# Ledger of designs, part 1: peptides against a protein of PDB entry 2FGR

Every score and structure here is a prediction.

Target 1, 331 residues: chain A of PDB entry 2FGR
Amino acid sequence: SSVTLFGIVDTNVAYVNKDAAGDSRYGLGTSGASTSRLGLRGTEDLGGGLKAGFWLEGEIFGDDGNASGFNFKRRSTVSLSGNFGEVRLGRDLVPTSQKLTSYDLFSATGIGPFMGFRNWAAGQGADDNGIRANNLISYYTPNFGGFNAGFGYAFDEKQTIGTADSVGRYIGGYVAYDNGPLSASLGLAQQKTAVGGLATDRDEITLGASYNFGVAKLSGLLQQTKFKRDIGGDIKTNSYMLGASAPVGGVGEVKLQYALYDQKAIDSKAHQITLGYVHNLSKRTALYGNLAFLKNKDASTLGLQAKGVYAGGVQAGESQTGVQVGIRHAF
Unless a header shows other numbers, all headers, positions and changes below count from the first letter of the chain.
Peptide ipSAE was made for these designs. It is ipSAE averaged over its two directions, with the distance scale d0 held at 1.0 Angstrom where the peptide's residues are scored. Compare it between designs on one protein only; published cut-offs may not apply.
The geometry check fails a fold that doesn't show the stated peptide or that is severely misdrawn somewhere.

## One batch from the design tools (peptide; made by RFdiffusion4, then SolubleMPNN)

Design b1_p18_5_s1
Fold by OpenDDE base, seed 1:
Structure b1_p18_5_s1 (fold): chain B 331 residues (1-331), chain A 18 residues (1-18)
Amino acid sequence: as target 1 above (331 residues)
Amino acid sequence: SRLERLLALLAAELAAQL
């Protein structure tokens, strides 16, 4: 058996030019290039190609030293793996988010990421962003000539909110092809939740693809989220992303990503464009900078996620500019 | 290829839902 302590401490100075009042915010933020984390993981060889595993991981907030506490809400799994693939029990990334966020060139964190994995409808479930689930069983296949898949089910445990039952039930999965420079996948998920105390299904479909040309990588996402409500109609968002990254001078990476969020329930679009640079000082330490522009149209109120500084919305139709400059250290 | 056809079908289905 083995136990490995691992982590990332990522802190930045961040600025956004507008909050909900139209005022600027600035300060020390977290997780601008990678989510800051502390984890424990290990494996046991059981013989015959079977392995047991555990993984415990929590988020680190370097700006306040985890003043709100520490937990293993990022991942808390036990697993069995072998030639059949891997079965996991416990809170984790749902299979759809685990695969489809891999196409985000900003690693699902900071001011630059694809924001499609969101609670678009004021869903009352704790994980209505479609990223993680409690009470999760997941299965991941091996890679068979490029083909792979993942499936997950989360138990609701008769959780209720208002008149809604089965809250927190998740069913979902992906199919993928990963071979050499090419990656492509389709993910489907449904989660039961509540909106305004009424039963609501959060449906999600996501297509992702990337190609590594060596000199540059292209990546794309197409997503629809739909909160299906019995009363008040569906809350639908179509999200699109296209990004490129390239190595610079053997020690750097430049990234450019565009996203469009077409919020159908309010007939309003938001446009996000982000330029990022990472400079590797070593294999474990990097400097980084992100510059993001978010243009809300009409009734759209989206804000950039400058974690630790400001992650709220802006006034309807307002644009926001964000900057992060930081240090990432992995151990 | 069969894969390209599958990807095209999946893309078309996604596009029809979008």
Scores: peptide ipSAE 0.008, ipTM 0.443, DockQ to the pose 0.012
Fold by OpenDDE base, seed 4:
Structure b1_p18_5_s1 (fold): chain B 331 residues (1-331), chain A 18 residues (1-18)
Amino acid sequence: as target 1 above (331 residues)
Amino acid sequence: SRLERLLALLAAELAAQL
């Protein structure tokens, strides 16, 4: 058996020009280029091509030293793997988010990422962003000539909120084609939650694709999220993303990503554009900068996710500018 | 299933908006 300790410490100075009061926020933030984490993982060869595995991973908050505590909420899985693929038991990324967030050029963190994986409806479930689930069983196929898939089911364990039962139940999966420079995926998920104490289904469909031209990579996402409420009508958001990245000078990477969030329930759009730069000082250490602009229209109140500084909304129809400059170190 | 029909409808709506 092997056990590997691993992690990332990513800490930045962050600024946003507007909070919910219209005031600027600035300070030391975390996870601007990659989510800061500490983890342990290992494998055991059981013979016959069968392996056991474990993975324990928690988020690190370098700004406060994990003042709110440390846990393994990022991933806490045991697995079996072999020629059949991999089965995982425990809290993890749900299969849909695990695959479809891979098209986000900002690694699903900081002020630049695709924000479509969100709780759009004031859902009362802990994971109503569609990113992770408790009590999850996941299966991932091998890659067969580029084709691969993942499936997951999370038990609700009779969790209730208000009159809503089955809260936290997830069912979902993806199909994908990953071959050379091309990646394409379709993800489908349903999660049971509550809104206003009433049963609500969070339905999600996501298309993702990327192509690596060597000199640049293009990536795109198309997503619909729909909170289906028995009372008050559906809360639908269509989210679109297009991004490009390119290597610079052999040690740098530039990234540009645009996203549109069409929030149908409030007939309001938000536009996000982010420029990022990463400078590799080594294989493990990088400097980075992100510059993001978020333009809310009409009733939209979206805010950039400057974790550790400000991740709240803004006033309706207000625009927000965010900056992060930081260090990422991997070990 | 109801879920499959829903997902197909969502896929069709997404495709119609592209």
Scores: peptide ipSAE 0.000, ipTM 0.358, DockQ to the pose 0.012; fails the geometry check
Fold by OpenDDE base, seed 5:
Structure b1_p18_5_s1 (fold): chain B 331 residues (1-331), chain A 18 residues (1-18)
Amino acid sequence: as target 1 above (331 residues)
Amino acid sequence: SRLERLLALLAAELAAQL
């Protein structure tokens, strides 16, 4: 049996030039290059190639010392693994997000990430961003000839919001091909939620691919998220991402990522461009800088996610510029 | 493989529910 304590503390100085009032915000923020976390994990060899595992992980907010408390909402799983793959029980990344966020060169973190995994419809469910689920059972296959898959089901436990039943039920999975420099995946998910107290299905389709040329990596995402409402029609967003990263000078990495969010329900687009740089001072410590530009068109009000400083929207049609400069330390 | 066929069937079932 082994138990490992692990974590990341990532804290930055962040700036955004506009909030919802049109004013600038600046201060100390968190999780600019990696989500700050504290975790415990371990494994037990049960013999015959069977292993038990546990994983407990919570978010750290270094700017306020976790003033709202600490929990294991990032992951709280027990697992069995072997030649058959891995079965997990407990709150985790849903299989679709676990696989498809791996194509985001900003690791779903800070002001640079692909923001497609979002609550686009004012969904009232706790996880309407499609990232995690409570009451989750997941299965992950081994990699066989490059092919792999993951499947998940989350129980709703008769959770209700307004007249909506089955809230928090998730069903989803991915199929993937991971072989050397190539990765490609298709993810499909449905989550039951509520909008305005009425039953709503959050449907998600995501395609991802990446290729590592050694000197650079190219990555892309295509996503459709649809909140199917009984009244008022569907809230559909098509999200697109293309990114490139390259090692610099053996100790650095530069990242450039573009995303487009075509918000069909408001006939409005948002364009995000992010330049990032990471400088590794050691295996465990890095300095980083992110520069992001978000251009909203028409009725779009999207904001950059400068966690700990400002993560709200802006006025319709306004553009936002964000900067993060920080330290990431892993232990 | 048999597993690949099963995974393809499961993916198709998931797609049909969306």
Scores: peptide ipSAE 0.006, ipTM 0.345, DockQ to the pose 0.016
Fold by OpenDDE base, seed 3:
Structure b1_p18_5_s1 (fold): chain B 331 residues (1-331), chain A 18 residues (1-18)
Amino acid sequence: as target 1 above (331 residues)
Amino acid sequence: SRLERLLALLAAELAAQL
């Protein structure tokens, strides 16, 4: 058996030029290049190619020292793995987010990430961003000649909000092809939630692909998220992403990513452009800088996620510029 | 503020070095 303590402390100085009042915000932020975390994991060899595993991981907030406490809400799983793949029990990334966020060159973190995995409809469920679920059972296949898949189901446990039942139920999965420089995946998910105290289905379809040319990597995402409401019609968002990354001087990586969020319910678009640089001081320590531009059109109010400084929206039709400069340390 | 100018300059320098 093995037990490993691991973590990341990522802290930055962040700036955004506009908040909801039109004022600038700046300060010390967290998780600009990687989500700061503390975790324990271990494996036990059970023989015959079977392994037991556990994984406990919580977020660290280096700016305030975890003033709101510490928990294992990032992952709290027990697993069995072998030639059949892996079965996981417990709170985790849902299979769709686990696979499809791998195409985000900003790793779903900081001011630069693809923001498609979002609560677009003021859903009242705790995980209406489609990223994680409580009460989750997941299965991941091995890689068979490039082909792989993952499936998940989360129990609602009869959770209710208003008149909505089955809140927090998730069903979803992906199919993928991962071979050498190529990765491609299709994900489908449905989550039960509530909007305005009424039953709502959060449907998600995501296509991702990437290709590594050695000198550069290209990555893309196509997503549709639809909150299907019984009253008031559907809240649909089409999200698109295209990104490129390249190694620089053997110690750095540059990243450029564009995303478009077409918010159909408000007939409004948002455009995100992010430039990032990571400078590796060692295998464990990096400096980084991110520069992001978010252009809201019409009724769009999206804000950059400068965690620990400002992660709220802006006024309708306003543009926001964000900067993060920080240190990432892994242990 | 002076700090906003510094952050804007750092942003501009980061944008110019990239």
Scores: peptide ipSAE 0.029, ipTM 0.488, DockQ to the pose 0.013

Design b1_p18_5_s3
Fold by OpenDDE base, seed 3:
Structure b1_p18_5_s3 (fold): chain B 331 residues (1-331), chain A 18 residues (1-18)
Amino acid sequence: as target 1 above (331 residues)
Amino acid sequence: DRAARLAALLAAELAAQL
């Protein structure tokens, strides 16, 4: 058996030029290039190609020293793996987010990421962003000539909110083709939740693709998220992303990503553009900088996620500029 | 690549449903 302690400490100075009052915010933030984390993982060879595994991972907040405590809410899985693939039991990334966020050049972290995996409807479920689930069973296939898939089911355990039953139930999966420079995948998910104490289905469809040209990588996402409400009509968001990354001088990486969020329920668009740079001082330590611009139109109130400084919205139709400069250390 | 064409067709179909 093996046990590995691992982690990331990522801390930055962050600035946003507008909050919900129109004022600037600045300070020490966390998780600008990678989510800061502490984890334990291990494997046991059971023979015959069968392995047991565990993974326990929690978020670290380097700006406040985890003032709200520490937990394993990032991942808390036990697994069996072999020639059949991997079965996981416990809280984790849902299969759809685990696969489809891999096309985000900002790794679903900081002010630059694709924000499509969001609670668009004030859903009352704890994981209505479609990223993780409690009570999750997941299965991941091996890679068969490029083809791979993942499936997941999360039990609701009869959780209720208002008149909504089955809250927290997830069903979803992806199919993918990963071969050399090419990756492409389609993900489908449904999650049961509540909005205003009423039953709501969060349906998600996501297509992702990337190609690595060696000198540069292109990546794209297309997503529809739909909160189907029994009363008040559906809350639909169409999200689009296109990004490019390139290595610089053998030790750096530059990233440029654009996203569009078409929020149909409020007939309002938001445009995000982010420039990022990572400078590797070593295999474990990097400096980074992110510059993001978010333009809200009409009734859109989206804010950049400068975690530890400001992650709230802005006034309707307002634009926000964000900067992060930080250190990432992995151990 | 057939997979890239299929992905492009699926992307176009998804974009038409969007």
Scores: peptide ipSAE 0.006, ipTM 0.443, DockQ to the pose 0.012
Fold by OpenDDE base, seed 1:
Structure b1_p18_5_s3 (fold): chain B 331 residues (1-331), chain A 18 residues (1-18)
Amino acid sequence: as target 1 above (331 residues)
Amino acid sequence: DRAARLAALLAAELAAQL
């Protein structure tokens, strides 16, 4: 048996030129290159190729020392694994987000990530961003000649919001091909939620692909998120991402990523561009810088996610520029 | 060279969308 303590402390100085009032925000932020975390994990060999596992992981907020407390809301799983793959019980990334966020060159954090995994509709469920679920059972296949898959179901436990029942039920999965330089995946998910106290299904389809040319990596995402409301019509967003990364001088990585968020319910687009650089001081410590520009058109109010400084929206049709410069340390 | 070309293509595609 083994038990490993692990973590990341990632803290930055961040700036955004506009908030919801049109004012600049600046300060000490968290999780600009990787989500800051503390975790415990371990495995037990049960013989016959069977292993038990556990994983407990919470977010760290280095700016305030976790003033709102610490929890294992990032992952809290027990698992069995073997030649059949892995079964997980407990709160985790849902299979769709676990696979399809792997194409995001900004690691689903900071001011640069793909923001498609979002609550687009003021959904009242705790996980209406489609990233994680409570009460989750997940299964992950082995890789069979490149082919792999993951499936998940989360129990609603008869949770209600307003007149909506089954809130927090998730069903979803992905199929993928991962072979050498190529990765490609299709993800499908549905979760039950509420909007305005009324039953709503959050449907998600995501296509992802990447190719590693050795000298550079190209990555892309195509997503549709649809909040299907019984009353008031669907809230649909089409999200697109294209990004590249390249190693620099054996110690650095440069990243460029574009995303488009076509918000159909408000007939409004947002364009995000991010330039990032990571400089490895060691295997465990890096400096990084991110520069992001977000252009909202028409009724769009999206904001860059400068966690710990400002993660709110902006005025409709306003553009926002964000900067993060920070230190990432892994242990 | 090839990495710079890919970055330039992405920058050009991006400039066409802005």
Scores: peptide ipSAE 0.007, ipTM 0.435, DockQ to the pose 0.012
Fold by OpenDDE base, seed 5:
Structure b1_p18_5_s3 (fold): chain B 331 residues (1-331), chain A 18 residues (1-18)
Amino acid sequence: as target 1 above (331 residues)
Amino acid sequence: DRAARLAALLAAELAAQL
């Protein structure tokens, strides 16, 4: 058997020029290039090509030392793997988010990421962003000729909110083709939740693709999220992302990503553009900088996710500029 | 080539449904 302690500490100085009051926010933030984490993982060879695994991972907040505590809410799984693929039991990334967030050049972290995996509807479920689930069973196929898939089901355990039953039930999966420089995936998910104490289905469809040209990588996402409500009509968001990354001088990476969030329920768009740079001081340590612009139109109130400084919204139709400069260390 | 065309077709079809 093996046990590996691992982690990332990523801490930054962050600035946003507007909060919900129109005031600037600045300070020490977390998770600007990668989510800060502490984890334990291990494997046991059971013979015959079968392996057992465990994975326990929690988020670290380096600005406050985890003042609100530590937990394994990032991942807490036991698994069996072999020639058949991998089965996982426990809280994890849902298969759809695990695969489709891999096309985000900002790794679903900081002020630059694709924000499509969001609670768009004030859903009352704990995971209405479609990223993780409790009580999750997942299966991942091997890669066969480039083709791979993942499926997941999360039990609701009769969780109720208001009149909504089955809250936290997830069903979803992806199909993918991963071969050399090409990756392409389709993900589908449904999650049961509540909005205003009423039963709501969070439906998600996501396409992702990337191509690595060696000198640069292109990546794209197309997503629809739909909170289907029995009363008050559907809350639909169409999210689009296009990104490019390129190596710089053998030790750096530049990233540029654009996203559009078309919030149909409020007939309002938000445009995000982010420039990022990572400078590798070593295999484990990097300096980084992110510059993001978020333009809200009309009733849109989206804010950049400067975690540890300000991750709230702005006034309707306001634009926000964000900066993060930080250190990422992996161990 | 064929996989890139299939991905582009699927992306175009989804973009038309969005």
Scores: peptide ipSAE 0.006, ipTM 0.431, DockQ to the pose 0.012
Fold by OpenDDE base, seed 4:
Parts: sequence; structure tokens; C-alpha cells
Structure b1_p18_5_s3 (fold): chain B 331 residues (1-331), chain A 18 residues (1-18)
Amino acid sequence: as target 1 above (331 residues)
Amino acid sequence: DRAARLAALLAAELAAQL
């Protein structure tokens, strides 16, 4: 058996030029290049090609020392793995987010990431962003000549909100092809939730692809999220992302990513453009900088996720600029 | 085999709900 303690401490100075009042916010933020975390993981060989595993991982907030406490809400799994693949029991990334966020060049964190995995509808479920689930069973296939898949089901455990039953039920999966420089994936998910105390289905379809040319990587996402409501019609968002990354001088990486969020329920678009740079001082320590521009149109109120400084919305139709400069250390 | 059956059931259930 093995047990590994691991973590990342990622802390930055962040600035956004507008909050919900139109005022600037600045301070010490977290998780600008990678989500700060503390974790324990291990494996046991059970013989015959079967392994047991555990994984416990929580988020670290280096700005306040985890003043809100510490938990293992990032992942809390026990697993069996072998030639059949891997089965996991417990809170984790849902299969769709685990696979499809891998195409985000900003690693689903900071001011630069693809924000499509969101609660678009004021859903009252704990995980209505489609990223993680409680009570999750997941299965991941081996890679068969590039082809792989993942499936998940989360139990609702009869959780209710208002008149909505089955809240927190997730069903979803992806199919993928991962071979050499190419990755492509299709993900489908449904989550049961509530909006305004009424039953709502969060349906998600996501297509992702990336190609590594060696000198540069291209990555893209196409997503549709629908909150299907019995009353008030569907809250639909089409999200698009295109990104490029390139190595710089053997120790650096530059990233450029564009995203469009077409929010159909309010007939409003938001445009996000992010430039990022990571400078590796070592295998474990990096400096980074992110510069993001978010242009809301019409009724759109999206804000950049400057975690620890400001992650709220802005006024309708307002544009926000964000900057993060920070240190990432992995152990 | 069992994992493939679970995956097939989950895929069928997803297809019936979407």
C-alpha cells in the first residue's frame, strides 16, 4: 500500500476594475493558475491486477488560511481499478466535467477559464454548475486504441427543494478519443434540481477537442446547457471556447483563450478573452500572470472569477477587466 | 463485464431521460 500527501498552494494579487457597484476590487486571491488544494491518496494492490484506491482532496484558501474550514469536497472517493477500468464511490468531479474541462487551457480556475460549467438559472442544488456531485458512482473505461469513456450516477437520496424531488440526481457520461496529439470528446449529462422551488432538469451537452502541434496546442469547447423548467420556459446557454497555448523558452507557457456565452433566456451574449503566462521556476514552483477581458452585452451580468477578491457579477452590459499575478507551488 | 453492463444501463437511462 502507498499513501501520498500532495497539494498546491496558489496565491495571487488580483484586480478587477468593476464589481456590481461599478467599483474596482483588489487584494490577495487564490487559485489563479491551479486550484489550491491539500490531498491524501493511496493505492493497495489486491493481486490479480485489482487495486483499491482512496482519494481525499480539499480546497486551500491561502489568503485567509481556510477561515471557512477545510473539507474534502473536491474529491472523497474509494475506488477499485483493474483491466476493466476504474469504479469510484464518493464525491468527485462528474465524468462529463472531469473529461470536458480538460480542454480548458486555464485548468478550470482563475479569471481565464471556460465558465460554461455554471449554474445559469439560479438552480438551488448544491452542484448546479455540473462540476461535481455528492453520492456519486463513476466508472471509467481503459483506453482502447484511443477510445475511452466515463459514466456516472449520483443518488438524490430523496432530497427535496420546494416541490422538486430527486434533487442532486446526476446521470451522465462521455465518449472520447485520445490518441497522440489528438483528443476529442462528447459529454452528455442530466442533473435534477430546483429553480424557485420547482422541479428543473439541468441538461448539458458538451463537445471538446484539442490538438497538440508540438509548437502550439489548439483546444475548443462547444456546450449547451438547458435548465428545463415546467413553468417559465427553458433557460438555455450556448457556450463556445477556442484556445491556443505555446511553450516559450522551454520554461514558459503562453495561453490565449476566447469564450462566448450566448444566454438565450435573456437574449444576451458575453465575450471573454484571456491572456495567460506561466513561468516555471522549477518543476514545482511557477510564477504566473493572467489578463482577462469580459464584455457583457445587453442584460448579461457575468463576472470574472477572481477567487478571494471578487467573483460576483457586474452591472448589465458592463465590461470587466481582471488581472492576476501569483505564485503556484506544488508539493 | 459487470462494469460494462452498468455503463450500458447508465447510457440507456441517460438516453431515455434526454
Scores: peptide ipSAE 0.008, ipTM 0.345, DockQ to the pose 0.018

